# Ledger of designs, part 11: peptides against a protein of PDB entry 2MBZ

Target 1, 143 residues: chain A of PDB entry 2MBZ
Amino acid sequence: GINLTPEEKFEVFGDFDPDQYEEEVRERWGNTDAYRQSKEKTASYTKEDWQRIQDEADELTRRFVALMDAGEPADSEGAMDAAEDHRQGIARNHYDCGYEMHTCLGEMYVSDERFTRNIDAAKPGLAAYMRDAILANAVRHTP

## One batch from the design tools (peptide; aimed at target 1 A34 L105)

Design b1_p12_8_s3 (made by RFdiffusion4, then SolubleMPNN; from b1_p12_8, 7 letters changed)
Fold by OpenDDE base, seed 4:
Structure b1_p12_8_s3 (fold): chain B 143 residues (1-143), chain A 12 residues (1-12)
Amino acid sequence: as target 1 above (143 residues)
Amino acid sequence: MNISLGLATLLF
């Protein structure tokens, strides 16, 4: 789990408390390899590690928003590259994330209203754009 | 700070 002091958690996540979702995540994914890998990796994470992860997420968000603002299609090289970086970030920080897994995550972003609202807070339609980019990226890497 | 993608990752 996230082994930070309350102050450190606030500095990294602000008003967001990831611990409030621990039970739900465990109930949904507790018996998966992804959950096991994530628990193993994050167990040793420092404040700096979590800050880096948040910075990466913020950067990717800005990148996708910029692509949308520029009118770039979700299947453009730019959008697919952003999706690829997202996939690789998950793999590096949490669990092995193949293209099939990534596609499933993308679909969740648009099918679970909680994810959709949270993601679209940055820009309306961002979740759908990400889903489409993730799918396109998966297709180009799975001939 | 945008937590949208971070949340998505943490919650799978």
Scores: peptide ipSAE 0.130, ipTM 0.790, DockQ to the pose 0.501
OpenDDE base, seeds 1, 2, 3, 5: peptide ipSAE 0.105, 0.082, 0.078, 0.080; ipTM 0.771, 0.768, 0.765, 0.762; seed 3 fails the geometry check

Design b1_p12_8_s4 (made by RFdiffusion4, then SolubleMPNN; from b1_p12_8, 7 letters changed)
Fold by OpenDDE base, seed 4:
Structure b1_p12_8_s4 (fold): chain B 143 residues (1-143), chain A 12 residues (1-12)
Amino acid sequence: as target 1 above (143 residues)
Amino acid sequence: MNVSLGLATLLF
């Protein structure tokens, strides 16, 4: 699915290999619009595109960590704005991501231990913090 | 470089 050489993949993703999860993702989501949109969008992505996506993820991770370190609650304006940027990033790069979808993703981050471990590698409790911020952001945008 | 959020996104 990712049209990069092995070297390019290593340069962008390092030790993470997204291809390891391709079969599972297809099995779980292969018949959804989100999957279709993601496949369509990413089919044309260059190394630079993927690098940009990783950079955005890195920046957002640092932003959430900084909020946690500062003691900002997950329903603070700063945390909710970070959650909104996360949602919008998914929408730009992969698939339409409404607030309901986003909250579902947030719940997955804390209910699937694989996600929890991967996210919390940056900071313990980050997945839960993100989930809470995502929920708060969804609430404020869904009167 | 942290790929945590990217990983979460890629796996839906």
Scores: peptide ipSAE 0.087, ipTM 0.763, DockQ to the pose 0.495
OpenDDE base, seeds 1, 2, 3, 5: peptide ipSAE 0.084, 0.081, 0.083, 0.083; ipTM 0.763, 0.761, 0.763, 0.764

## One batch from the design tools (peptide; aimed at target 1 V25 W29 H94)

Design b2_p13_1 (made by RFdiffusion4)
Pose (drawn by RFdiffusion4):
Structure b2_p13_1 (pose): chain A 143 residues (1-143), chain P 13 residues (1-13)
Amino acid sequence: as target 1 above (143 residues)
Amino acid sequence: TFGGALAFAAAAF
């Protein structure tokens, strides 16, 4: 998958070691179909592809988090769009985490506080803010 | 950290 060195993972993922939990991930659910399509795509991903996503993800925080500061609701245009923005980003980066699928991530994320702590490292409650943004975004699209 | 977690989480899906 990532097949990176500890140094690269640092320069890329920062102080986050996903490889250690590589096989541990499937332990949680390891039953998804999208993962299959993703592994095929992440089969050769390099540190650049992985770094490209980080710099991209960092940008997600400032805007999302900035929206929180202004005190605007997550189902807001800017927030939901930010959610739609997140969808295409994580979808085109692995296979195509559809809307319904993108939502599965939103709440299954709140369950394991390991993700939240690592994700919220930017700010607490961000996971909840995004889920609703993604959930609402999926609604305005859902027939 | 965030970006890595996100990228990895996405790879998990």

Design b2_p13_1_s1 (made by RFdiffusion4, then SolubleMPNN; from b2_p13_1, 6 letters changed)
Fold by OpenDDE base, seed 4:
Structure b2_p13_1_s1 (fold): chain B 143 residues (1-143), chain A 13 residues (1-13)
Amino acid sequence: as target 1 above (143 residues)
Amino acid sequence: MVGGALAFLGASL
């Protein structure tokens, strides 16, 4: 798991407990290269690394929400750029994330009600918006 | 913000 003390985990993740999902993650992803890469990469992460990841994720969420509030289509350049940054963030922090994998993640956001609920807690419809932006971004990068 | 939790779930599950 995440090699932080309980206190550090609280400081970084607050009310979110990533460890509660460890078993399910292993069940769903345990035999994939993505899982292996993520475990290997994150094994060396410090508190500051995890905090940076959280900050990046928060910023991305704010960007998507702002785009939605502005009425920007999910296939707008701004939305697709946010989706690209999301993909790159996954690649940088966790595992190699190609456009196909990214679209699969996007579909999961709208097909798994737990993901939808958690994502839409920030803004109703955010999961669908992200999925659409992810798909549009993938399309423009795979002509 | 809840973006960190969101990203973690999205990347891990």
Scores: peptide ipSAE 0.097, ipTM 0.772, DockQ to the pose 0.420
OpenDDE base, seeds 1, 2, 3, 5: peptide ipSAE 0.095, 0.088, 0.083, 0.090; ipTM 0.771, 0.769, 0.768, 0.768; seeds 2, 5 fail the geometry check

Design b2_p13_1_s2 (made by RFdiffusion4, then SolubleMPNN; from b2_p13_1, 6 letters changed)
Fold by OpenDDE base, seed 4:
Structure b2_p13_1_s2 (fold): chain B 143 residues (1-143), chain A 13 residues (1-13)
Amino acid sequence: as target 1 above (143 residues)
Amino acid sequence: MVGGAIAFLGAAL
């Protein structure tokens, strides 16, 4: 798990408790290469590292919300670029994230109600918008 | 800032 004290976790993640999902993540993903890579990379992460990751996630959320508010389609250049930045952020911080893996994550965001609720806390329908942008971005980058 | 934004990482947790 995240090797921060409870206080540090609160400082970085606020009301979100990543620990509540640890068991379920292990049950669903524990035998995957992605899970192994993430555990290996994040084992050395400091509070500053996690804060940077959280800041990047917050910025991405604001960017997608702004696109939705502007009425930009999920297959617009802006939405697809935001999806690409999301994919690249996962690849840098956690595990190799190709376009197929990214589309699987997008489907999870709309199929797992817990992810949907957490994402849509920023804006109703955001999870579905992200899923569609992720799919569109994958399509434009694959034959 | 959006609390819970790390949920976007999916299996990264």
Scores: peptide ipSAE 0.084, ipTM 0.760, DockQ to the pose 0.413
OpenDDE base, seeds 1, 2, 3, 5: peptide ipSAE 0.078, 0.081, 0.080, 0.080; ipTM 0.758, 0.759, 0.762, 0.762

Design b2_p13_1_s3 (made by RFdiffusion4, then SolubleMPNN; from b2_p13_1, 8 letters changed)
Fold by OpenDDE base, seed 2:
Structure b2_p13_1_s3 (fold): chain B 143 residues (1-143), chain A 13 residues (1-13)
Amino acid sequence: as target 1 above (143 residues)
Amino acid sequence: MVGGMLAFLGSSL
């Protein structure tokens, strides 16, 4: 699990308890390379590391929302660049994330209603927009 | 985005 005190977890994640999903994550992903890599990397993470990851996620959210508000298509250069930065962020912080993996994650964002609700809290349709941008970015990098 | 979703998969959102 995340090596933070209850107080630190609250400061970083708020009312959300990430440990609540540990069993489900293990059941669904425990045999994947991604899971192993994530566990290995995050084992050494400090509170500051987790906070940075949260800040990066928030920044990305704002960036995508701004693109949507500006009417930029999900396959625009701006949206695809944001998707690429998202992919690279996953690679740095959690596990090797190729374009196929990234596309699968994008599909999960719209197929798992828990992710959809969480993402769309920032703006309705954001999850679908991200999925489409992720797919477009993958296509342009895997001709 | 709620940070808990990244914990759900180990995916940065």
Scores: peptide ipSAE 0.085, ipTM 0.767, DockQ to the pose 0.408
OpenDDE base, seeds 1, 3, 4, 5: peptide ipSAE 0.082, 0.074, 0.079, 0.080; ipTM 0.763, 0.759, 0.758, 0.759; seed 4 fails the geometry check

Design b2_p13_1_s4 (made by RFdiffusion4, then SolubleMPNN; from b2_p13_1, 6 letters changed)
Fold by OpenDDE base, seed 4:
Structure b2_p13_1_s4 (fold): chain B 143 residues (1-143), chain A 13 residues (1-13)
Amino acid sequence: as target 1 above (143 residues)
Amino acid sequence: MVGGALAFLGSSF
């Protein structure tokens, strides 16, 4: 799992406990390349690395919320760019994330109620907005 | 915000 002390985990993740999902993630994704790559990359991550990842995710969330508040459609350039940054962040920090994979993740955000609740805690409808932006971004980058 | 909310370890972030 995440190689941090309980105190470090609290400092980085706060009330969120990533360990509670480890078994399910292994069951659902344990045989995938994505899981393998993520385990390999994150094995060496320090507290500072995890903090950076959390900060990036927070910034991404704020960007999407701001776009929604501004009334920008999910297929706007701004929303698609945010989706692209999300994709690239996954690729940089965890596993190779092509556009097809990204759209699958986006669909999971709205089909898995736990993801939906967690994401929409920031703003109702955010998960759906992200899904739509992810799809739009994938479409513009594929023939 | 929701940095942890997206953290599903090897599945997604």
Scores: peptide ipSAE 0.083, ipTM 0.770, DockQ to the pose 0.440
OpenDDE base, seeds 1, 2, 3, 5: peptide ipSAE 0.082, 0.084, 0.080, 0.082; ipTM 0.769, 0.770, 0.769, 0.771; seed 2 fails the geometry check

Design b2_p13_2 (made by RFdiffusion4)
Pose (drawn by RFdiffusion4):
Structure b2_p13_2 (pose): chain A 143 residues (1-143), chain P 13 residues (1-13)
Amino acid sequence: as target 1 above (143 residues)
Amino acid sequence: RSHVFAVTAAFFA
């Protein structure tokens, strides 16, 4: 998958070692179909592809988190759009985490505080803010 | 540094 060195993972993922939990991930659910399509895509991903996502993800925080500061609701245009923006980003980056699928991630993320702590490293409650943004975004699209 | 995408990517890696 990532097949990176500890140094690269640092320069890329920062102080985050996902490889250690590589096989550990399927231990949680390891039952998804999308993961199958993703492994095929992440089979050759390099540090650039991985870094490209990080710099991209960092951008996600400032805007999302900035929306929180202004005190605007997550189902807001800017917030939901930010959610739609997240969808296409993580989808085109692995296979195509559809809307319904993108939502599965939103709440299954609140369950494991390991993700949240690593994700909230930017700010607490961000996971909840995004889920609703993504959930609402999926609604305005859902037939 | 945010790990939102990284976690997702590692998750689907």

Design b2_p13_2_s1 (made by RFdiffusion4, then SolubleMPNN; from b2_p13_2, 8 letters changed)
Fold by OpenDDE base, seed 2:
Structure b2_p13_2_s1 (fold): chain B 143 residues (1-143), chain A 13 residues (1-13)
Amino acid sequence: as target 1 above (143 residues)
Amino acid sequence: MSQLFGVHTALFS
């Protein structure tokens, strides 16, 4: 789990309580490689590590929102580059994330209302935009 | 705060 004090968790995640999902996560993904890798990597994470991860997520959010505001299509070079950075961020921080896995995550963003609501809080339609960018990025990197 | 990846990614993938 996340080895932070209650105070540290509040500083990093605010009102979001990641602990409330631990049981569900184990039930749904406990037998996957992604789950095992994530548990292994994050076991040593400090407050600074988690804060960095959140900062990276915020930066990508701003980047995608800016692309949408500019009217750039989700299959534009800019959007696909943002999707690639998203994929690489997952790989660095959590688990091996190939293009197939990334595409599956993109689909989850639009099919799971919890993800959609959370993502679209930044901008309506962001989840769908990300899904499309993720797919486009996967296609361009597939021989 | 964005949860594009990080907590949610770690928990639900």
Scores: peptide ipSAE 0.130, ipTM 0.778, DockQ to the pose 0.528
OpenDDE base, seeds 1, 3, 4, 5: peptide ipSAE 0.126, 0.114, 0.133, 0.127; ipTM 0.773, 0.772, 0.775, 0.775; seed 4 fails the geometry check

Design b2_p13_2_s2 (made by RFdiffusion4, then SolubleMPNN; from b2_p13_2, 10 letters changed)
Fold by OpenDDE base, seed 1:
Structure b2_p13_2_s2 (fold): chain B 143 residues (1-143), chain A 13 residues (1-13)
Amino acid sequence: as target 1 above (143 residues)
Amino acid sequence: MSQLYGLHTALFS
């Protein structure tokens, strides 16, 4: 799991504890490359690393919300660029994330209520918007 | 999605 003290976890994640899903993740994905890569990378993460990751997520959230508020389509250059940055962030922080993987994640955002609830906390419909942007970004990079 | 990256750690696709 995340090698932070309870206090550090609270400072970074608040009331959310990713380790609560550790068993489920292991059961579902324990034999995948993504899981192995994620465990290997995150094993050395400090509080500052996790905080950076959260900050990146917050920035991306604000970016997508701003796009939605501006009425930009999910397949706009702005939205697709945000999706690309999202993909790269996952690749940098967790596991190799190609466009196919990214589209699968996008679909999970709208099919798994836990993700939907978490994402839409910032703005209703954000998860769907992200999914659409992720798909559009994948399409433009798959000629 | 402040905990989105945390969810990626907690949940994969």
Scores: peptide ipSAE 0.140, ipTM 0.767, DockQ to the pose 0.513
OpenDDE base, seeds 2, 3, 4, 5: peptide ipSAE 0.102, 0.130, 0.132, 0.142; ipTM 0.765, 0.757, 0.763, 0.762; seeds 4, 5 fail the geometry check

Design b2_p13_2_s3 (made by RFdiffusion4, then SolubleMPNN; from b2_p13_2, 9 letters changed)
Fold by OpenDDE base, seed 4:
Structure b2_p13_2_s3 (fold): chain B 143 residues (1-143), chain A 13 residues (1-13)
Amino acid sequence: as target 1 above (143 residues)
Amino acid sequence: MSQLFGLELALFS
């Protein structure tokens, strides 16, 4: 699991406990390179590292919400750039994330109700918007 | 707090 004390976990993640999904994740993804890479990278992460990652995710969410509020289409330069930053953040923090992998994640955002519900808590339709932006960004980089 | 981060982390971390 995440190498933080219960107090540190609460400070960073609040009421959400990612370790509650440990068994499911291992069953579904335990044999993938992404899982192994993530475990290797995060093994040395400090509270500061996790807080940074959380802050980056929060910022990304705010960016997408702002784009939606401004009426920018999901295939706009702004939306695609946000998607690219998302992809790069995953690659930096967790595992190699190519455009195919990123597209798969985007599809999961709209196909897994847990993701859709939790993402759309910030703004209805955000999951679909992110999926579309991720797809558009992938297309422009892999024609 | 981003639920996206939490779920993504849960999947691969």
Scores: peptide ipSAE 0.142, ipTM 0.779, DockQ to the pose 0.628
OpenDDE base, seeds 1, 2, 3, 5: peptide ipSAE 0.138, 0.139, 0.132, 0.133; ipTM 0.779, 0.781, 0.777, 0.778; seeds 1, 2 fail the geometry check

Design b2_p13_2_s4 (made by RFdiffusion4, then SolubleMPNN; from b2_p13_2, 9 letters changed)
Fold by OpenDDE base, seed 5:
Structure b2_p13_2_s4 (fold): chain B 143 residues (1-143), chain A 13 residues (1-13)
Amino acid sequence: as target 1 above (143 residues)
Amino acid sequence: MSQLFGLHLALFS
């Protein structure tokens, strides 16, 4: 699990507790490479590392929201670049994330209500917008 | 605060 004290977890994640899903994750993905890579990478993460990851997530969220507010289509260069940065961020922090995996994640954002509810808390329709941008970015890199 | 990466950890890794 995350090697943070309860106080540190609250400071970084607030009311969200990722450890509440530990059993489900192990049952569903315990034998996958993504699970193994994530556990290996995050085992050494400090509070500052987790805070950096959260800050990156916040920045990406604001970036997508700004694109939506500006009326930029999900297949615009700006939206696709944001999707690419999202993909690379997952690869750096958690597990290898190719374009096929990224598109699967995008579909999960709109098909799993837990993701949809969390993402759309920033702006209604954000999950769908991200999914579309992820698909567009994948297409331009795999013609 | 965005919990996107936290959700990845919780629901996919």
Scores: peptide ipSAE 0.139, ipTM 0.758, DockQ to the pose 0.591
OpenDDE base, seeds 1, 2, 3, 4: peptide ipSAE 0.146, 0.132, 0.132, 0.144; ipTM 0.774, 0.764, 0.759, 0.766; seeds 1, 2, 4 fail the geometry check

Design b2_p13_3 (made by RFdiffusion4; failed a check: the pose's geometry)
Pose (drawn by RFdiffusion4):
Structure b2_p13_3 (pose): chain A 143 residues (1-143), chain P 13 residues (1-13)
Amino acid sequence: as target 1 above (143 residues)
Amino acid sequence: SRFRSYVISVLLL
């Protein structure tokens, strides 16, 4: 998958070692189909592909988090769009985490506080803010 | 702040 050195993972993922939990991940749910399509795509991903996502993800926080500061709701245009923006980012980056699938991530994320702590490292409650943004975004598209 | 939602989502899926 990532097949990176501790140094690269640092320069890329920062102080975050996902490889250690590589096989541990399937322990949680290890039952998804999209993971299959993703492994095929992440089979050769390099540090650049991985870094590209990080710099991209960092941008996600400032805008999302900045929306929280202004006190605007998550189902807001800017917030939901930010959610739609997250979808295409994570989808084109692994296979195509569809809307319905993108939502599975939203709440299954709140369950494991490991993710939240690592994700909220930017700010508490961001996971909830994004889920609703993604959930609402999916609704305006859902038939 | 360093944020990893994309990275995590890609690894999970």

Design b2_p13_3_s1 (made by RFdiffusion4, then SolubleMPNN; from b2_p13_3, 9 letters changed; failed a check: the pose's geometry)
Amino acid sequence: PRLLTLGLAALLL

Design b2_p13_3_s2 (made by RFdiffusion4, then SolubleMPNN; from b2_p13_3, 8 letters changed; failed a check: the pose's geometry)
Amino acid sequence: PRLLTLGLSALLL

Design b2_p13_3_s3 (made by RFdiffusion4, then SolubleMPNN; from b2_p13_3, 9 letters changed; failed a check: the pose's geometry)
Amino acid sequence: PRNITLGLATLLL

Design b2_p13_3_s4 (made by RFdiffusion4, then SolubleMPNN; from b2_p13_3, 9 letters changed; failed a check: the pose's geometry)
Amino acid sequence: PRLLTHGLAALLL

Design b2_p13_4 (made by RFdiffusion4)
Pose (drawn by RFdiffusion4):
Structure b2_p13_4 (pose): chain A 143 residues (1-143), chain P 13 residues (1-13)
Amino acid sequence: as target 1 above (143 residues)
Amino acid sequence: SFRAHAAWAALAL
């Protein structure tokens, strides 16, 4: 998948070692179909592809988190759009995490505090803010 | 940083 060195993973993922949990991940749910399509895609991903996502993800925090500061609701245009923006980002980056699928991630993320702590490293409750943004975004699209 | 999120997404997806 990532097949990176500890140094690269640092320069890329920062102080986050996902490889250690590579096989551990499927221990949680290891039952998804989209993972299958993703592994095929992430089969050759390099440090650049991986870094490209990080710099991209960092940008997600400022805007999202900045929206929180202004005290605007997550189902807001700017927030939901930010959610739609997240969808296409993570979808085109692995296979196409559809809307319904993108939502599965939103709440399954609140369950394991490991994710949240690593994700909230930017700010607490961001996971909840995004889920609703993504959930609402999916609604305005859902027929 | 938000570097962990994308890594998790890759492993999950």

Design b2_p13_4_s1 (made by RFdiffusion4, then SolubleMPNN; from b2_p13_4, 7 letters changed)
Fold by OpenDDE base, seed 2:
Structure b2_p13_4_s1 (fold): chain B 143 residues (1-143), chain A 13 residues (1-13)
Amino acid sequence: as target 1 above (143 residues)
Amino acid sequence: SLSALPAWDGLLL
């Protein structure tokens, strides 16, 4: 799990407790390479590392919201670039994330109501917008 | 926050 004190966890994640989902994650993904890689990478993460990850996620959220507010299509260069940065962030921080994996994550954002609800808290339709941008980015990078 | 989801994408939930 995340090696932070309860106080540190609250400071970084707020009301979200990743440990609450440890068993479900293990049941669904425990035999995947992604799960193994994530456990290996995050085992050494400090509070500062987790805070950086949260900051990156917040910045990306703001970026997508700004694109939507500007009326940029989800398959615009700006939206696809944001999707690419998202993919690279996952790869850097958690596990190898190719374009196929990324599109699967995008689909999860709209098919799992827990993700949809939390993502759309920033802006209604954001999850669908991200999914579409992720798909478009994958297509443009697939020769 | 994308990372503050019920098991965010980094946790594959």
Scores: peptide ipSAE 0.210, ipTM 0.824, DockQ to the pose 0.453
OpenDDE base, seeds 1, 3, 4, 5: peptide ipSAE 0.199, 0.206, 0.202, 0.159; ipTM 0.823, 0.819, 0.822, 0.815; seeds 3, 4, 5 fail the geometry check

Design b2_p13_4_s2 (made by RFdiffusion4, then SolubleMPNN; from b2_p13_4, 7 letters changed)
Fold by OpenDDE base, seed 5:
Structure b2_p13_4_s2 (fold): chain B 143 residues (1-143), chain A 13 residues (1-13)
Amino acid sequence: as target 1 above (143 residues)
Amino acid sequence: SLAALPAWEGLLL
């Protein structure tokens, strides 16, 4: 799992407890390459690494919210670029994330109410907006 | 936060 002390985990994740979902993740994805890659990469992560990941996620959230507030369509270049950065962030930090994988994640954001509720805490409809941007980005990168 | 999601590790980020 995450090699942090309880205090460090609280400092980075606050009220969110990643360990709460470890069993579900293992049951659903434990036999996948992505799961293996993520476990191997994150095994060496420090508190600062995890904090960076949180900061990147927060920045991306703000970026998508700003796009929505500006009335930019989810298939705009701005929204698709944000989706691409999201995909690349996953690839850099966790596992190889192709466009097909990314679209599957986007669909999960709107189909699993736990994800939807969490994401939409920043702005109602954000999960759907992200899903649409992810799909559009995948399409423009598919010949 | 996008990083604070259920089952966020493994494949669910």
Scores: peptide ipSAE 0.098, ipTM 0.795, DockQ to the pose 0.407
OpenDDE base, seeds 1, 2, 3, 4: peptide ipSAE 0.125, 0.144, 0.090, 0.127; ipTM 0.792, 0.797, 0.786, 0.796; seeds 1, 2, 4 fail the geometry check

Design b2_p13_4_s3 (made by RFdiffusion4, then SolubleMPNN; from b2_p13_4, 7 letters changed)
Fold by OpenDDE base, seed 2:
Structure b2_p13_4_s3 (fold): chain B 143 residues (1-143), chain A 13 residues (1-13)
Amino acid sequence: as target 1 above (143 residues)
Amino acid sequence: SLSALPAWEGLLL
């Protein structure tokens, strides 16, 4: 779990309570290397670390929205670069995230309504845009 | 927020 006080959790995550998904995550992913790596890495995270992660996520969201507003295709260089930064962020903060894994995550964004709803709160169609950018980025990095 | 999602990227807990 996240080693923060209730006050710190509220300051960082607001209305989102990550603890409510602990059992689901363990059930779905508990036997994977990704889960193990994430638990090991985040065990030492401070409030400042979690805040940084939130800030990075917010910045990435704004970046994708800006690309969509500018009319940039999801397979544009700008969109693929944003997808790459997203992949690297996951790898840095949580678990090894190759292009195949990233593509699977992108598909989850459009297939799990909970993810779709939360992502599209920033802009309708954002989840699909991200999925397409993630796929395009994976393709361009496949020799 | 991309971090404020159910079961963060499926694994982020």
Scores: peptide ipSAE 0.134, ipTM 0.801, DockQ to the pose 0.425
OpenDDE base, seeds 1, 3, 4, 5: peptide ipSAE 0.132, 0.095, 0.132, 0.122; ipTM 0.796, 0.794, 0.797, 0.808; seed 4 fails the geometry check

Design b2_p13_4_s4 (made by RFdiffusion4, then SolubleMPNN; from b2_p13_4, 7 letters changed)
Fold by OpenDDE base, seed 4:
Structure b2_p13_4_s4 (fold): chain B 143 residues (1-143), chain A 13 residues (1-13)
Amino acid sequence: as target 1 above (143 residues)
Amino acid sequence: SLAALPAWDGLLL
């Protein structure tokens, strides 16, 4: 889990409680390399680290929303670049995230209603837009 | 916030 006090967790994540999902995550992903890597990396994270991760996520959200508002297609260079930055962010902070993994995450964003609801809170259809951008980015990087 | 996703993509789910 996240090694923060309840107060620190609230300061960083607000209404989101990651501990609420720990059991489910373990059941679904506990035997994967991604899970192991995430646990290993995040074990040393400070509040400042988590805040940075949150800030990066917020920035990326704003970036995708701006692209949508501008009418840029999800397979535009701008959208694909945002997807690439998203992939790299996951790789830096949590676990090795290749393009195959990234596309799987994108599909989860639209297939798991909990993800869809949270993402689309920023803008309706954002989850689908991100999924499409992630897929397009993966395609352009797979020879 | 993408990090505020249920357990977020950093934890998968």
Scores: peptide ipSAE 0.208, ipTM 0.821, DockQ to the pose 0.494
OpenDDE base, seeds 1, 2, 3, 5: peptide ipSAE 0.196, 0.200, 0.200, 0.208; ipTM 0.821, 0.820, 0.817, 0.825

